# Peptides against a protein of PDB entry 5LHZ: the designs that were tried, part 34

Target 1, 78 residues: chain A of PDB entry 5LHZ
Amino acid sequence: QLLKSVFVKNVGWATQLTSGAVWVQFNDGSQLVVQAGVSSISYTSPNGQTTRYGENEKLPDYIKQKLQCLSSILLMFS

## One batch from the design tools (peptide; aimed at target 1 Q35 V38 E55 L70)

Design b2_p27_7_s1 (made by RFdiffusion4, then SolubleMPNN; from b2_p27_7, 12 letters changed)
Fold by OpenDDE base, seed 5:
Structure b2_p27_7_s1 (fold): chain B 78 residues (1-78), chain A 27 residues (1-27)
Amino acid sequence: as target 1 above (78 residues)
Amino acid sequence: SVEEDRELLEKIRQLVAELQQRNLEEQ
């Protein structure tokens, strides 16, 4: 279930889930899911392919950019 | 670097965890 959703101009929507996850739906059709207590993040590309990224791997630049964006978005919830 | 990427990932996960805790405390 959804707890709270925030519209982010020129980015998309960010939603807090009751599960503890934050779900970001970007305008480019991609998605990020970060779950509290889970060591990996989930990225879904616009074509629907989902990839998980953990702590010991190199992140693609576009993922890092979206994570930096998410960092800023998280400030909007508090 | 991988280390820098890990730090970014950890930062995000930490923020989400804190957010979750705040949400739980508000209930």
Scores: peptide ipSAE 0.671, ipTM 0.905, DockQ to the pose 0.762
OpenDDE base, seeds 1, 2, 3, 4: peptide ipSAE 0.670, 0.670, 0.668, 0.670; ipTM 0.906, 0.905, 0.905, 0.905

Design b2_p27_7_s2 (made by RFdiffusion4, then SolubleMPNN; from b2_p27_7, 15 letters changed)
Fold by OpenDDE base, seed 1:
Formats: C-alpha cells, structure tokens, sequence
Structure b2_p27_7_s2 (fold): chain B 78 residues (1-78), chain A 27 residues (1-27)
C-alpha cells in the first residue's frame, strides 16, 4: 500500500500511498492524510485522535502550518 | 478567513492530484 516514502529534514516522513493519498508523519507524532478527490483532510494528533477538516470551516493555526509544510513537501515531490 | 483556508486545502488537494497523475503515467 506504500508507494514512495521521503524523509524530510526537521519535519518527518512523507509517503505516497498506492491509493494516491499522501500521508505525512510529523516528528511531533501528528499525521496528515490527503486524498485527491476527497474534500476533507485527516489530521491525527499525537495522542491518536483523528479529526477531519473540510472546505467550509476555519482551520486551526497549527493545522494551517502543517498544511503549508505539506505544500512545500509536495512541490519537492514534483 | 474560511475562504483562505479553503484555498489552502484546494491547493494541497491539487498538488496531491498532480502527484497521482504523474505516478499513474509512470506506471
């Protein structure tokens, strides 16, 4: 199910899944999963609690920061 | 704002979609 994993210095690991989703495992123990064609993203906190965020809600700052980080990672992939 | 956050999400999703297309093309 794992296609490609990339180590990102001071961030963690970014993995593309065979499903097409991208899975980021941050050094702080949190995780992001983004799937193309799915309107919501998945964030898992270090304690294992998962929250989905959609396109019509205000995002917490720490989520936005991680998304900006992910944006940079994805640009690096391409 | 919510609009800015939506745009951020869309940007991420578009980048992931492009990555998927590239993967499919290489397969």
Amino acid sequence: as target 1 above (78 residues)
Amino acid sequence: SVEEDRELLEEIRQLVAELQRQQQAAA
Scores: peptide ipSAE 0.677, ipTM 0.907, DockQ to the pose 0.849
OpenDDE base, seeds 2, 3, 4, 5: peptide ipSAE 0.676, 0.675, 0.676, 0.676; ipTM 0.907, 0.906, 0.907, 0.908

Design b2_p27_7_s3 (made by RFdiffusion4, then SolubleMPNN; from b2_p27_7, 14 letters changed)
Fold by OpenDDE base, seed 5:
Structure b2_p27_7_s3 (fold): chain B 78 residues (1-78), chain A 27 residues (1-27)
Amino acid sequence: as target 1 above (78 residues)
Amino acid sequence: SVEEDRELLQHIRELVAKLQEQLEAEQ
């Protein structure tokens, strides 16, 4: 279930779910899901391919950029 | 580096966890 959704200019939509996840839908068609209590994050590319990233791997720069953006967005929910 | 990327990931996860704690406290 949706708890709160926020529109972020030049980024897209960020939604907090009652499941504990934060779901970001970027304007480029990609998506990020970060779930509380889960060590990996989920990235879905615009073509629908989903990749999970953990704590012991190099992150693609575009993922890091989106995570840094997410960090800022999360302040909107606190 | 992998270490720096881990720290970023941990940072995000901690923020999300704190939001979850707030959510649970409100219910």
Scores: peptide ipSAE 0.662, ipTM 0.902, DockQ to the pose 0.749
OpenDDE base, seeds 1, 2, 3, 4: peptide ipSAE 0.660, 0.660, 0.659, 0.661; ipTM 0.902, 0.902, 0.902, 0.902

Design b2_p27_7_s4 (made by RFdiffusion4, then SolubleMPNN; from b2_p27_7, 15 letters changed)
Fold by OpenDDE base, seed 1:
Structure b2_p27_7_s4 (fold): chain B 78 residues (1-78), chain A 27 residues (1-27)
Amino acid sequence: as target 1 above (78 residues)
Amino acid sequence: SVEEDRELLEHIRQLVAELQAKQQAAA
């Protein structure tokens, strides 16, 4: 269930869910889901493959770039 | 480093938690 969706120019869509999660749909077809209170994040590649990333692993650069983008988006939500 | 990546994840999760708290307060 969706609470709020925001279009972000040159990025895609960011949606706050009633579950407390934030769901970002990037223009490249990838997706990020960050759930409040959950230690891992979910990344879905354009081909539909989903990978979870936790607190004790090295993040791929492309993931970090998207997370930095998400950080900026979340600041806009606040 | 792994430490820096962890801090990034925690930063993101904290922002999401704060957003949820604000939403709940406004409901």
Scores: peptide ipSAE 0.693, ipTM 0.913, DockQ to the pose 0.808
OpenDDE base, seeds 2, 3, 4, 5: peptide ipSAE 0.693, 0.692, 0.692, 0.692; ipTM 0.913, 0.912, 0.912, 0.913

Design b2_p27_8 (made by RFdiffusion4)
Pose (drawn by RFdiffusion4):
Structure b2_p27_8 (pose): chain A 78 residues (1-78), chain P 27 residues (1-27)
Amino acid sequence: as target 1 above (78 residues)
Amino acid sequence: SFSEINSKELMEHIRNQIKELNERNEN
């Protein structure tokens, strides 16, 4: 289920799963899961609360920031 | 500004990046 986990300083951990999903554990206690075939993203706050967002929803600013950092992490993997 | 970022385009971009990563790992 898990593939190699990569540490990115000043950001946190990024991990690729066998399902084609990516799970990021940020240093601020939040978590983000995305998947290639799924039209939703999963965000978990530092307090353990989980919220799923759809592609057509306006996302909160901090979700977008984490998605940008994630995009940079995926870019460095090439 | 994060408020000016298109959410749908950003999510689709990341999904495409994940597909490209999956293809590279398969090869």

Design b2_p27_8_s1 (made by RFdiffusion4, then SolubleMPNN; from b2_p27_8, 15 letters changed)
Fold by OpenDDE base, seed 5:
Structure b2_p27_8_s1 (fold): chain B 78 residues (1-78), chain A 27 residues (1-27)
Amino acid sequence: as target 1 above (78 residues)
Amino acid sequence: SLSEIDSKKLIQEIRKLLEELNKKLAE
């Protein structure tokens, strides 16, 4: 279930879920989901392809950029 | 630069922030 949705200028929408996850829908059509208790992150590209990245996996730069953005978003929710 | 950012540290930072967020929700 959705708990809180926040519009983030020049980024998109960030939604906090009751499950403990945060779901970001970026303006470029991509999505990022981070779930509490899970060591991996889920990225969905604009074409709908979903990839899970583990914490020990080297991330593409565009993923790093989005995660840095997510860090700021999480601080916003706090 | 992005190439200098450690992926593991970045993900762990996210997880920590998320856990802190959820901790606040549980209070």
Scores: peptide ipSAE 0.484, ipTM 0.833, DockQ to the pose 0.771
OpenDDE base, seeds 1, 2, 3, 4: peptide ipSAE 0.480, 0.480, 0.479, 0.479; ipTM 0.832, 0.832, 0.832, 0.832

Design b2_p27_8_s2 (made by RFdiffusion4, then SolubleMPNN; from b2_p27_8, 14 letters changed)
Fold by OpenDDE base, seed 5:
Structure b2_p27_8_s2 (fold): chain B 78 residues (1-78), chain A 27 residues (1-27)
Amino acid sequence: as target 1 above (78 residues)
Amino acid sequence: SLSEIDSKELISNIRELLEELNRKLAE
């Protein structure tokens, strides 16, 4: 279930889910899902390949960049 | 730089923000 979707200029769309997750659809076609209570994050590349990263796993720089962006988005939601 | 940012810390920060957001929704 969707709660709220917010358009973020030069980023894409961020959607808050009733499940407690946040779903970001980036302009480059990639997607990021972070779920409350889950230690892993889900990244889907533009080609549709999904990869789950654990909290103790080293993240690619491009993922870190997107997470930094997400932190700013979450602050906007509050 | 990104290489200096710990992945666990970054994810933890995101999850904390998300938790706070969800808390506010529950109120």
Scores: peptide ipSAE 0.444, ipTM 0.829, DockQ to the pose 0.809
OpenDDE base, seeds 1, 2, 3, 4: peptide ipSAE 0.441, 0.439, 0.440, 0.441; ipTM 0.827, 0.827, 0.826, 0.827

Design b2_p27_8_s3 (made by RFdiffusion4, then SolubleMPNN; from b2_p27_8, 15 letters changed)
Fold by OpenDDE base, seed 5:
Structure b2_p27_8_s3 (fold): chain B 78 residues (1-78), chain A 27 residues (1-27)
Amino acid sequence: as target 1 above (78 residues)
Amino acid sequence: SLSEIDSKELIEEIRELLRQLQQQQAS
């Protein structure tokens, strides 16, 4: 279930779920889903391919960039 | 630069923020 959705200029939409997860839909068509207590993050590319990354895994730069953006978004929800 | 950012550290930061959000949600 959705708790709160926020429009982020030049980024996309960020949604806080009742589960505690945060779902970001980026303007480029990609998506991130992150949740406390889950050891991996979920990234969906614009073509619909989903990849899960563990916390000890080296991330592609474009993923790190989106995660940096996500950090700022999470501060917006607080 | 992005190449200098440690992936684990970045994820840990995000997870901490998520925990804080969850605490706020529970309150």
Scores: peptide ipSAE 0.556, ipTM 0.860, DockQ to the pose 0.836
OpenDDE base, seeds 1, 2, 3, 4: peptide ipSAE 0.556, 0.554, 0.555, 0.554; ipTM 0.859, 0.859, 0.859, 0.860

Design b2_p27_8_s4 (made by RFdiffusion4, then SolubleMPNN; from b2_p27_8, 15 letters changed)
Fold by OpenDDE base, seed 4:
Structure b2_p27_8_s4 (fold): chain B 78 residues (1-78), chain A 27 residues (1-27)
Amino acid sequence: as target 1 above (78 residues)
Amino acid sequence: SLSEIDSKALIQEIRRLLEELNRQLAS
């Protein structure tokens, strides 16, 4: 279930889920899901392909960029 | 630069912030 959705200018939409996850839908069509208690992140590319990245994996720069954005969003929610 | 940012540290920061957010919501 959805708890709260916030429009983020020049980024997209960020949604808090009742599960404790945060779901970001970026303007480029990609998506990012981060869940409390889970060490991996889920990224969905604009073509719909989903990839999970573990915390010990090297991340592509575009993923790092989106995670930095997510960091700012999470600070904004608090 | 992005290439200089440690991936693990970044993910850990995200998780910390998310957990803090959820803790605040539960209080």
Scores: peptide ipSAE 0.537, ipTM 0.856, DockQ to the pose 0.811
OpenDDE base, seeds 1, 2, 3, 5: peptide ipSAE 0.530, 0.535, 0.529, 0.532; ipTM 0.850, 0.855, 0.849, 0.851

## One batch from the design tools (peptide; aimed at target 1 Q16 V34 L70)

Design b2_p28_3 (made by RFdiffusion4)
Pose (drawn by RFdiffusion4):
Structure b2_p28_3 (pose): chain A 78 residues (1-78), chain P 28 residues (1-28)
Amino acid sequence: as target 1 above (78 residues)
Amino acid sequence: SVHLTSEQEEQLAQVHERVQLFLENSAK
């Protein structure tokens, strides 16, 4: 289920899964899960609360920031 | 450095495109 986990300083851990998903564990306690075939994203706050967002929903600013950092992480993997 | 298989590279490109789609749709 898990592939190689990569440490990115000042950000956290990024991990690819066998399902084609990416799971990011940020240093602020939050987590983000995305999948290539799924039209939703999963965010977990530092307090353990999980919220799923759809592609047509306006996302909160911090979700967008984490998605931008994730984009940069995926870019460095090339 | 990170070493990936072709399948892994393709999956990560698709995930990047999905992430950009969320960012573009939220900017509307």

Design b2_p28_3_s1 (made by RFdiffusion4, then SolubleMPNN; from b2_p28_3, 10 letters changed)
Fold by OpenDDE base, seed 5:
Structure b2_p28_3_s1 (fold): chain B 78 residues (1-78), chain A 28 residues (1-28)
Amino acid sequence: as target 1 above (78 residues)
Amino acid sequence: SVVLSEEEKEQLQKVLEKVQSFLENSAK
């Protein structure tokens, strides 16, 4: 259930859900979902493959880049 | 711009903390 969506220039769309999750739809077609109270994050590649990563798991560099981007977005609203 | 309530800001802060934790805890 959607709460608010914002267009982020050169990134894509970021949506806050009523569940407390943040859903980012990147311009490259990938997606990232991060939710408070959930110990994993969800990444969906442009081809639709979804992978979940744990909070202490080694992350691919492209995932780190997406998370860093999300961090920057969130800081803009803090 | 998007106007956020205090509760919404709090939820985003929790997500931010999680994201930062993932970045800091991931192996190089």
Scores: peptide ipSAE 0.637, ipTM 0.897, DockQ to the pose 0.851
OpenDDE base, seeds 1, 2, 3, 4: peptide ipSAE 0.635, 0.637, 0.636, 0.636; ipTM 0.897, 0.896, 0.896, 0.897

Design b2_p28_3_s2 (made by RFdiffusion4, then SolubleMPNN; from b2_p28_3, 11 letters changed)
Fold by OpenDDE base, seed 1:
Structure b2_p28_3_s2 (fold): chain B 78 residues (1-78), chain A 28 residues (1-28)
Amino acid sequence: as target 1 above (78 residues)
Amino acid sequence: SVQLTPEQQQQLQQVLQKVQSFLENSSL
């Protein structure tokens, strides 16, 4: 269930869910889900394959870039 | 416009903290 959705130019949509998650749908078709209280993050590639990452894992650069983007756009929910 | 409850705002902050931790703790 959706709480608030924000359109981010040249990025996509970021949505806070009632579950405590933030869900980002990127323009390239990929998705990130980061949930409060869950130790891993979920990345879904454009082809629909999902990978979960733990906090101390080495992240692919494209994942780090998307997380950095997410960090920046979370301020839009304040 | 949706106004977040205090708990929902806290959850948002927790997400932000988590994202920051992932970025900072990602091993090289």
Scores: peptide ipSAE 0.645, ipTM 0.904, DockQ to the pose 0.721
OpenDDE base, seeds 2, 3, 4, 5: peptide ipSAE 0.643, 0.643, 0.643, 0.642; ipTM 0.903, 0.903, 0.903, 0.903; seed 2 fails the geometry check

Design b2_p28_3_s3 (made by RFdiffusion4, then SolubleMPNN; from b2_p28_3, 12 letters changed)
Fold by OpenDDE base, seed 1:
Structure b2_p28_3_s3 (fold): chain B 78 residues (1-78), chain A 28 residues (1-28)
Amino acid sequence: as target 1 above (78 residues)
Amino acid sequence: PVVLTPEQQAQLQAVLQKVQSFLESSAK
């Protein structure tokens, strides 16, 4: 269930879910889902392939970039 | 516009902390 969605210029849409997860839909068609209490993050590529990454796992650079973007978005809310 | 409850605000902070943790712990 969607709680709040915000449009982020040059990024896409960021949505907070009632579950507590944050779901980002990037303009390139990829998606990122992050939720505290879950040991992994979820990334979905534009072709629909979903990969979960665990804590301390080496992340691809494009994942790091999107996480950094998400960090910036979240900081705007606080 | 949607007004977040204190718990929902805390959830955003928790997600932020998780994101920062992932960025910091990821191997170079």
Scores: peptide ipSAE 0.631, ipTM 0.898, DockQ to the pose 0.705
OpenDDE base, seeds 2, 3, 4, 5: peptide ipSAE 0.628, 0.628, 0.630, 0.629; ipTM 0.897, 0.897, 0.898, 0.898

Design b2_p28_3_s4 (made by RFdiffusion4, then SolubleMPNN; from b2_p28_3, 13 letters changed)
Fold by OpenDDE base, seed 1:
Structure b2_p28_3_s4 (fold): chain B 78 residues (1-78), chain A 28 residues (1-28)
Amino acid sequence: as target 1 above (78 residues)
Amino acid sequence: SVVLSPEQQQQLQQVLAKVQSFLESSSL
């Protein structure tokens, strides 16, 4: 269930879910899901492949960039 | 318009902290 959805220019849509997750749908077709209480983050590539990353794992640069973007987006939710 | 409960607001803060933690850990 959706709580709040925000359109982010030149990025996509960011949604806070009632589950405690934040779901970002990027314009390139990729997605990120980060959820409170879950130790991993979920990235779905434009081709539909989903990968979970652990908290001590080295992240690909393109994912780091999207997480940095997400950090900025989350400030807009507050 | 949506009004977040205290729990939902806290969850948002937890997500933010997690994202920043991942970025920091990946940079180490």
Scores: peptide ipSAE 0.638, ipTM 0.904, DockQ to the pose 0.719
OpenDDE base, seeds 2, 3, 4, 5: peptide ipSAE 0.637, 0.637, 0.638, 0.636; ipTM 0.904, 0.904, 0.904, 0.904

Design b2_p28_4 (made by RFdiffusion4)
Pose (drawn by RFdiffusion4):
Structure b2_p28_4 (pose): chain A 78 residues (1-78), chain P 28 residues (1-28)
Amino acid sequence: as target 1 above (78 residues)
Amino acid sequence: MESYNILAMNSSEAFTAIKNQLNELNSQ
């Protein structure tokens, strides 16, 4: 289920799963899961609360920031 | 992989960008 986990200083951990998903554990206690075939993203707050967002929903600013950092992480993997 | 400005995109565009990057990552 898990592949190599990569540590990114000042951000956190990024991990790729066998399902084609990426799971990011940020240093602020939040988590983000995305998957290539799924039209939704999963965000978990530091307090353990999970919220799923769809592609057609306006996302909160901090979700977009974490998505941007994730985009940079995926970019550095090439 | 391509560089994206997710902060300058609407949500559907950002989702597409992330999924494109994931497809490229899964092909490695």

Design b2_p28_4_s1 (made by RFdiffusion4, then SolubleMPNN; from b2_p28_4, 15 letters changed)
Fold by OpenDDE base, seed 2:
Structure b2_p28_4_s1 (fold): chain B 78 residues (1-78), chain A 28 residues (1-28)
Amino acid sequence: as target 1 above (78 residues)
Amino acid sequence: LPSYDLLSMSSPEMHKAIRDLLRELNSL
């Protein structure tokens, strides 16, 4: 379930879920889902392919950039 | 919530930072 959805200018939509997860839908069609109780992050490319990255896996630069953006968005929720 | 420069972090550090932020957010 959705707890809060926020439109982020020049980024897309960010949603806090009742599960505690945060879901970001970027303007380029990609998505990120992160959750505190899960040891991996989920990235969905614009073509719909989903990849999960564990904490010891090397992250592509574009994922790092989106995660940095996500961290800033987390600050927006409170 | 704290601010992080994730781009300067290793993968484990980035994951930890995100988790820390989420825990803090979820505790409010």
Scores: peptide ipSAE 0.711, ipTM 0.917, DockQ to the pose 0.855
OpenDDE base, seeds 1, 3, 4, 5: peptide ipSAE 0.710, 0.709, 0.711, 0.709; ipTM 0.916, 0.916, 0.916, 0.916

Design b2_p28_4_s2 (made by RFdiffusion4, then SolubleMPNN; from b2_p28_4, 13 letters changed)
Fold by OpenDDE base, seed 4:
Structure b2_p28_4_s2 (fold): chain B 78 residues (1-78), chain A 28 residues (1-28)
Amino acid sequence: as target 1 above (78 residues)
Amino acid sequence: LESYDLLKMSSKEMHEAIRKLLKELNSQ
C-alpha cells in the first residue's frame, strides 16, 4: 500500500499511498492523512486519538499549521 | 502546480487547496 516514503527534515516522514492518499507522521507523534475525493482530513494526535475534519468544519490553528507543512511536502513530491 | 499560503485561507479554502495539490500529485 506504500508507494513512496520520504524523510522530511525537521518534520518527520511523508508517505504516498497507492490509494492516492498522503500520510504524514510528524516528529511530535501526530499524523495527518489526506486524500483527494475524500471530504475530510484525518488527524491523529500523539496519544493516538483520531479526529476527522470536514470541509465545512473550522480547523484548529495547529491543524492549519500542519496542513501548511503538508502542502509544502506535496509540492516537494511533485 | 503552485504553492499556497494556507494560513491565510479559510478552512474550506485549505481543503480545496490540499485537494487540488493531491489531484495534481496523483496525475503524475
Scores: peptide ipSAE 0.684, ipTM 0.905, DockQ to the pose 0.833
OpenDDE base, seeds 1, 2, 3, 5: peptide ipSAE 0.681, 0.683, 0.682, 0.680; ipTM 0.904, 0.905, 0.905, 0.905

Design b2_p28_4_s3 (made by RFdiffusion4, then SolubleMPNN; from b2_p28_4, 16 letters changed)
Fold by OpenDDE base, seed 2:
Structure b2_p28_4_s3 (fold): chain B 78 residues (1-78), chain A 28 residues (1-28)
Amino acid sequence: as target 1 above (78 residues)
Amino acid sequence: MKEYDLLKMDSASMHKAIRELLKELNSL
């Protein structure tokens, strides 16, 4: 379930879920889901393909950039 | 909450930082 959804200018929409996850829907059509207690992040490309990245996997640069953005969004929810 | 420059971190450190932020967020 949704706890809170916020519009983030020039980024897209970010939603805090009751599960403790944060779901970002980027303007480019991609999505990112991170959750406390889960050792991987979930990235969905604009074409709908989902990839999970564990902590020991190298992150693509474009995902690193989105994660940096996400970290700033997390501050917005506080 | 802490502010991070994730782009200066390796992947593992980025994961850790995100988890810490989420942990703090969920404690509010």
Scores: peptide ipSAE 0.723, ipTM 0.931, DockQ to the pose 0.826
OpenDDE base, seeds 1, 3, 4, 5: peptide ipSAE 0.722, 0.721, 0.722, 0.723; ipTM 0.931, 0.931, 0.931, 0.931

Design b2_p28_4_s4 (made by RFdiffusion4, then SolubleMPNN; from b2_p28_4, 14 letters changed)
Fold by OpenDDE base, seed 5:
Structure b2_p28_4_s4 (fold): chain B 78 residues (1-78), chain A 28 residues (1-28)
Amino acid sequence: as target 1 above (78 residues)
Amino acid sequence: MKSYDLLKMSSKEMHEAIRELLKELNSL
């Protein structure tokens, strides 16, 4: 399932899955999962609550910030 | 692989950018 994992300083861990998904575990305990071919992103809050955001939904600012971080992390896998 | 400034994008554009990055990543 896991292709590779990288430690990102001051962010957390990012894992590329064989499924094509990327899973980021942030230091604050939250998580993001994004995957090509899936029209939604998955956010898990530190308390374990998971929310899926479709492409036509407005993203909370804190999610946008984490996605910006995630996008930068994706460059680390390439 | 392209870099994006997602904070200047709409939510939909952010989704598209992420998908594009993933597409590139999965092609490696």
Scores: peptide ipSAE 0.719, ipTM 0.928, DockQ to the pose 0.845
OpenDDE base, seeds 1, 2, 3, 4: peptide ipSAE 0.718, 0.717, 0.717, 0.718; ipTM 0.928, 0.928, 0.927, 0.927

Design b2_p28_5 (made by RFdiffusion4)
Pose (drawn by RFdiffusion4):
Structure b2_p28_5 (pose): chain A 78 residues (1-78), chain P 28 residues (1-28)
Amino acid sequence: as target 1 above (78 residues)
Amino acid sequence: FNILESTSHEAFTHLRTQISELTDKTNS
């Protein structure tokens, strides 16, 4: 289920799963899960609360920041 | 790609494409 986990200083951990998903554990206690075939993203706050967002929803600013950092992480993997 | 200035739909398309490309490289 898990593949190699990569540590990115000043950001946190990024992990790829066998399902084609990516799970990011940020240093602020939040988590983000995305999947290539799924039209939704999963965000978990530092307090353990999970919220799923769809592609057609306006996302909160901090979700977009984490998505941007994630994009940069995926870019460095090439 | 600037997700802070992009729509959510565009950001989703972009990230899903990146994940697909990363999956192809991992399976290679």

Design b2_p28_5_s1 (made by RFdiffusion4, then SolubleMPNN; from b2_p28_5, 16 letters changed)
Fold by OpenDDE base, seed 5:
Structure b2_p28_5_s1 (fold): chain B 78 residues (1-78), chain A 28 residues (1-28)
Amino acid sequence: as target 1 above (78 residues)
Amino acid sequence: FDILKSSSKEAHEHIRSLLQQLQQQINS
């Protein structure tokens, strides 16, 4: 299910799944999963707690920061 | 022609669209 993994300096590792979904494993131990056809993002905190945020939900600042680098990560796979 | 790459590209467009929907609060 893994297609490609890339190291992202000062961020962590980003992996593209065969589905096209992007899985980011951040240096702080948190994770983000974003996939096509789903109007939400999945965030997993370092302690393993997973929360989904819809596109119209207010995001915590720490998640906003992580999403800021996601656009550039996508360019690494395309 | 890589079919997987093509499908991934389409998926990326969807993801990019989602990110754009979130962009306003991401920048705030």
Scores: peptide ipSAE 0.426, ipTM 0.814, DockQ to the pose 0.060
OpenDDE base, seeds 1, 2, 3, 4: peptide ipSAE 0.422, 0.425, 0.425, 0.415; ipTM 0.812, 0.814, 0.814, 0.808

Design b2_p28_5_s2 (made by RFdiffusion4, then SolubleMPNN; from b2_p28_5, 17 letters changed)
Fold by OpenDDE base, seed 2:
Structure b2_p28_5_s2 (fold): chain B 78 residues (1-78), chain A 28 residues (1-28)
Amino acid sequence: as target 1 above (78 residues)
Amino acid sequence: FDLLKSSSREIHRHIRSLLAELQAQLNS
C-alpha cells in the first residue's frame, strides 16, 4: 500500500510503501526497490527484467548511480 | 560516504541504515 508518492525532478517518481519499501520509477523506465528488513536490492530494467543484488554481489556502475539518487530520496523522505 | 566508490556490502549497509531511520519514523 502506498504511503507517500513524490515527483523527483529529473529522476522520476519515488514511493514510500507501508511495507517499509521505497520504490523508485526512473524516467528511463527502470525501477529500484529497497525495503527495510530485506537484504537485497531489486532492479528492474526498462524491458521489465528484474535482478536482485545481495550484499556480496557486485553492483553495476549504472545501478550505483541510481542508488545514489535513491539515497538522496531516502533522506528526503526522512 | 561515497556510494559510487563503495563496495556492495558498504552500499547495502548504507541503504539499510537509511531505511531503518525511515521505519523508525513510521513507528513513531
Scores: peptide ipSAE 0.761, ipTM 0.936, DockQ to the pose 0.709
OpenDDE base, seeds 1, 3, 4, 5: peptide ipSAE 0.759, 0.759, 0.761, 0.760; ipTM 0.935, 0.935, 0.935, 0.935

Design b2_p28_5_s3 (made by RFdiffusion4, then SolubleMPNN; from b2_p28_5, 16 letters changed)
Fold by OpenDDE base, seed 5:
Structure b2_p28_5_s3 (fold): chain B 78 residues (1-78), chain A 28 residues (1-28)
Amino acid sequence: as target 1 above (78 residues)
Amino acid sequence: FDILKSSSKEAHDYIRKLLAELQRKLSS
Protein backbone atom coordinates (compact mmCIF):
# COMPACT_ATOMS: atom_id res chain seq x y z
CA GLN B 1 0.00 0.00 0.00
CA LEU B 2 3.01 2.25 0.45
CA LEU B 3 4.99 3.29 -2.60
CA LYS B 4 7.61 5.60 -1.20
CA SER B 5 8.24 7.72 1.83
CA VAL B 6 10.19 10.93 2.16
CA PHE B 7 11.49 12.40 5.36
CA VAL B 8 10.85 16.11 5.67
CA LYS B 9 13.13 17.69 8.21
CA ASN B 10 11.36 19.34 11.11
CA VAL B 11 7.97 18.36 9.71
CA GLY B 12 7.61 14.63 9.49
CA TRP B 13 7.11 12.04 6.79
CA ALA B 14 5.28 12.11 3.51
CA THR B 15 4.23 8.85 1.93
CA GLN B 16 2.59 8.14 -1.38
CA LEU B 17 0.06 5.36 -1.25
CA THR B 18 -0.86 3.00 -4.04
CA SER B 19 -4.23 4.70 -4.08
CA GLY B 20 -2.53 7.85 -5.26
CA ALA B 21 -3.06 9.59 -1.97
CA VAL B 22 -0.30 11.34 -0.10
CA TRP B 23 -0.16 10.62 3.58
CA VAL B 24 1.67 13.13 5.72
CA GLN B 25 2.61 12.23 9.26
CA PHE B 26 3.64 15.27 11.24
CA ASN B 27 6.01 15.17 14.16
CA ASP B 28 3.27 16.12 16.59
CA GLY B 29 1.37 12.99 15.71
CA SER B 30 -1.18 14.62 13.47
CA GLN B 31 -1.79 13.29 10.01
CA LEU B 32 -3.01 14.59 6.68
CA VAL B 33 -4.26 12.65 3.71
CA VAL B 34 -4.68 14.30 0.33
CA GLN B 35 -5.65 12.56 -2.85
CA ALA B 36 -6.07 13.75 -6.39
CA GLY B 37 -9.62 13.44 -7.59
CA VAL B 38 -11.01 13.61 -4.09
CA SER B 39 -12.71 16.85 -3.18
CA SER B 40 -11.84 16.60 0.48
CA ILE B 41 -8.79 16.28 2.65
CA SER B 42 -8.56 14.29 5.84
CA TYR B 43 -6.86 15.60 8.94
CA THR B 44 -6.28 13.55 12.05
CA SER B 45 -5.35 15.41 15.19
CA PRO B 46 -2.80 14.06 17.64
CA ASN B 47 -5.62 12.73 19.78
CA GLY B 48 -6.88 10.64 16.90
CA GLN B 49 -9.86 12.73 15.92
CA THR B 50 -10.32 12.76 12.18
CA THR B 51 -11.99 15.57 10.31
CA ARG B 52 -12.69 15.79 6.61
CA TYR B 53 -12.62 19.17 4.95
CA GLY B 54 -14.44 19.67 1.71
CA GLU B 55 -13.33 21.99 -1.03
CA ASN B 56 -15.44 24.83 0.28
CA GLU B 57 -14.74 24.28 3.94
CA LYS B 58 -12.34 26.58 5.70
CA LEU B 59 -9.24 24.91 7.02
CA PRO B 60 -8.15 25.84 10.52
CA ASP B 61 -5.07 28.00 10.70
CA TYR B 62 -3.08 25.36 12.51
CA ILE B 63 -3.58 22.99 9.60
CA LYS B 64 -2.69 25.68 7.11
CA GLN B 65 0.46 26.35 9.07
CA LYS B 66 1.46 22.73 8.84
CA LEU B 67 0.88 22.77 5.11
CA GLN B 68 2.82 25.97 4.70
CA CYS B 69 5.71 24.54 6.64
CA LEU B 70 5.65 21.36 4.62
CA SER B 71 5.51 23.26 1.36
CA SER B 72 8.30 25.62 2.27
CA ILE B 73 10.62 22.83 3.25
CA LEU B 74 9.84 20.73 0.20
CA LEU B 75 10.57 23.66 -2.05
CA MET B 76 13.99 23.90 -0.47
CA PHE B 77 14.80 20.45 -1.78
CA SER B 78 13.38 20.90 -5.25
CA PHE A 1 1.16 32.61 -1.65
CA ASP A 2 0.01 33.03 1.92
CA ILE A 3 -2.25 30.17 2.80
CA LEU A 4 -3.14 31.81 6.08
CA LYS A 5 -4.71 34.72 4.25
CA SER A 6 -6.30 32.65 1.53
CA SER A 7 -9.90 31.79 0.91
CA SER A 8 -11.09 28.24 1.30
CA LYS A 9 -10.93 27.67 -2.42
CA GLU A 10 -7.46 29.11 -2.70
CA ALA A 11 -6.28 27.02 0.21
CA HIS A 12 -7.61 23.85 -1.31
CA ASP A 13 -6.11 24.70 -4.66
CA TYR A 14 -2.81 25.21 -2.93
CA ILE A 15 -3.12 21.87 -1.23
CA ARG A 16 -3.70 20.21 -4.58
CA LYS A 17 -0.60 21.93 -5.86
CA LEU A 18 1.26 20.71 -2.82
CA LEU A 19 0.02 17.23 -3.52
CA ALA A 20 1.52 17.40 -6.98
CA GLU A 21 4.80 18.57 -5.53
CA LEU A 22 4.81 15.77 -3.02
CA GLN A 23 4.05 13.25 -5.71
CA ARG A 24 6.93 14.52 -7.81
CA LYS A 25 9.23 14.28 -4.83
CA LEU A 26 8.00 10.84 -3.90
CA SER A 27 8.28 9.61 -7.47
CA SER A 28 11.93 10.53 -7.81
Scores: peptide ipSAE 0.309, ipTM 0.790, DockQ to the pose 0.511
OpenDDE base, seeds 1, 2, 3, 4: peptide ipSAE 0.305, 0.123, 0.304, 0.308; ipTM 0.787, 0.601, 0.786, 0.789

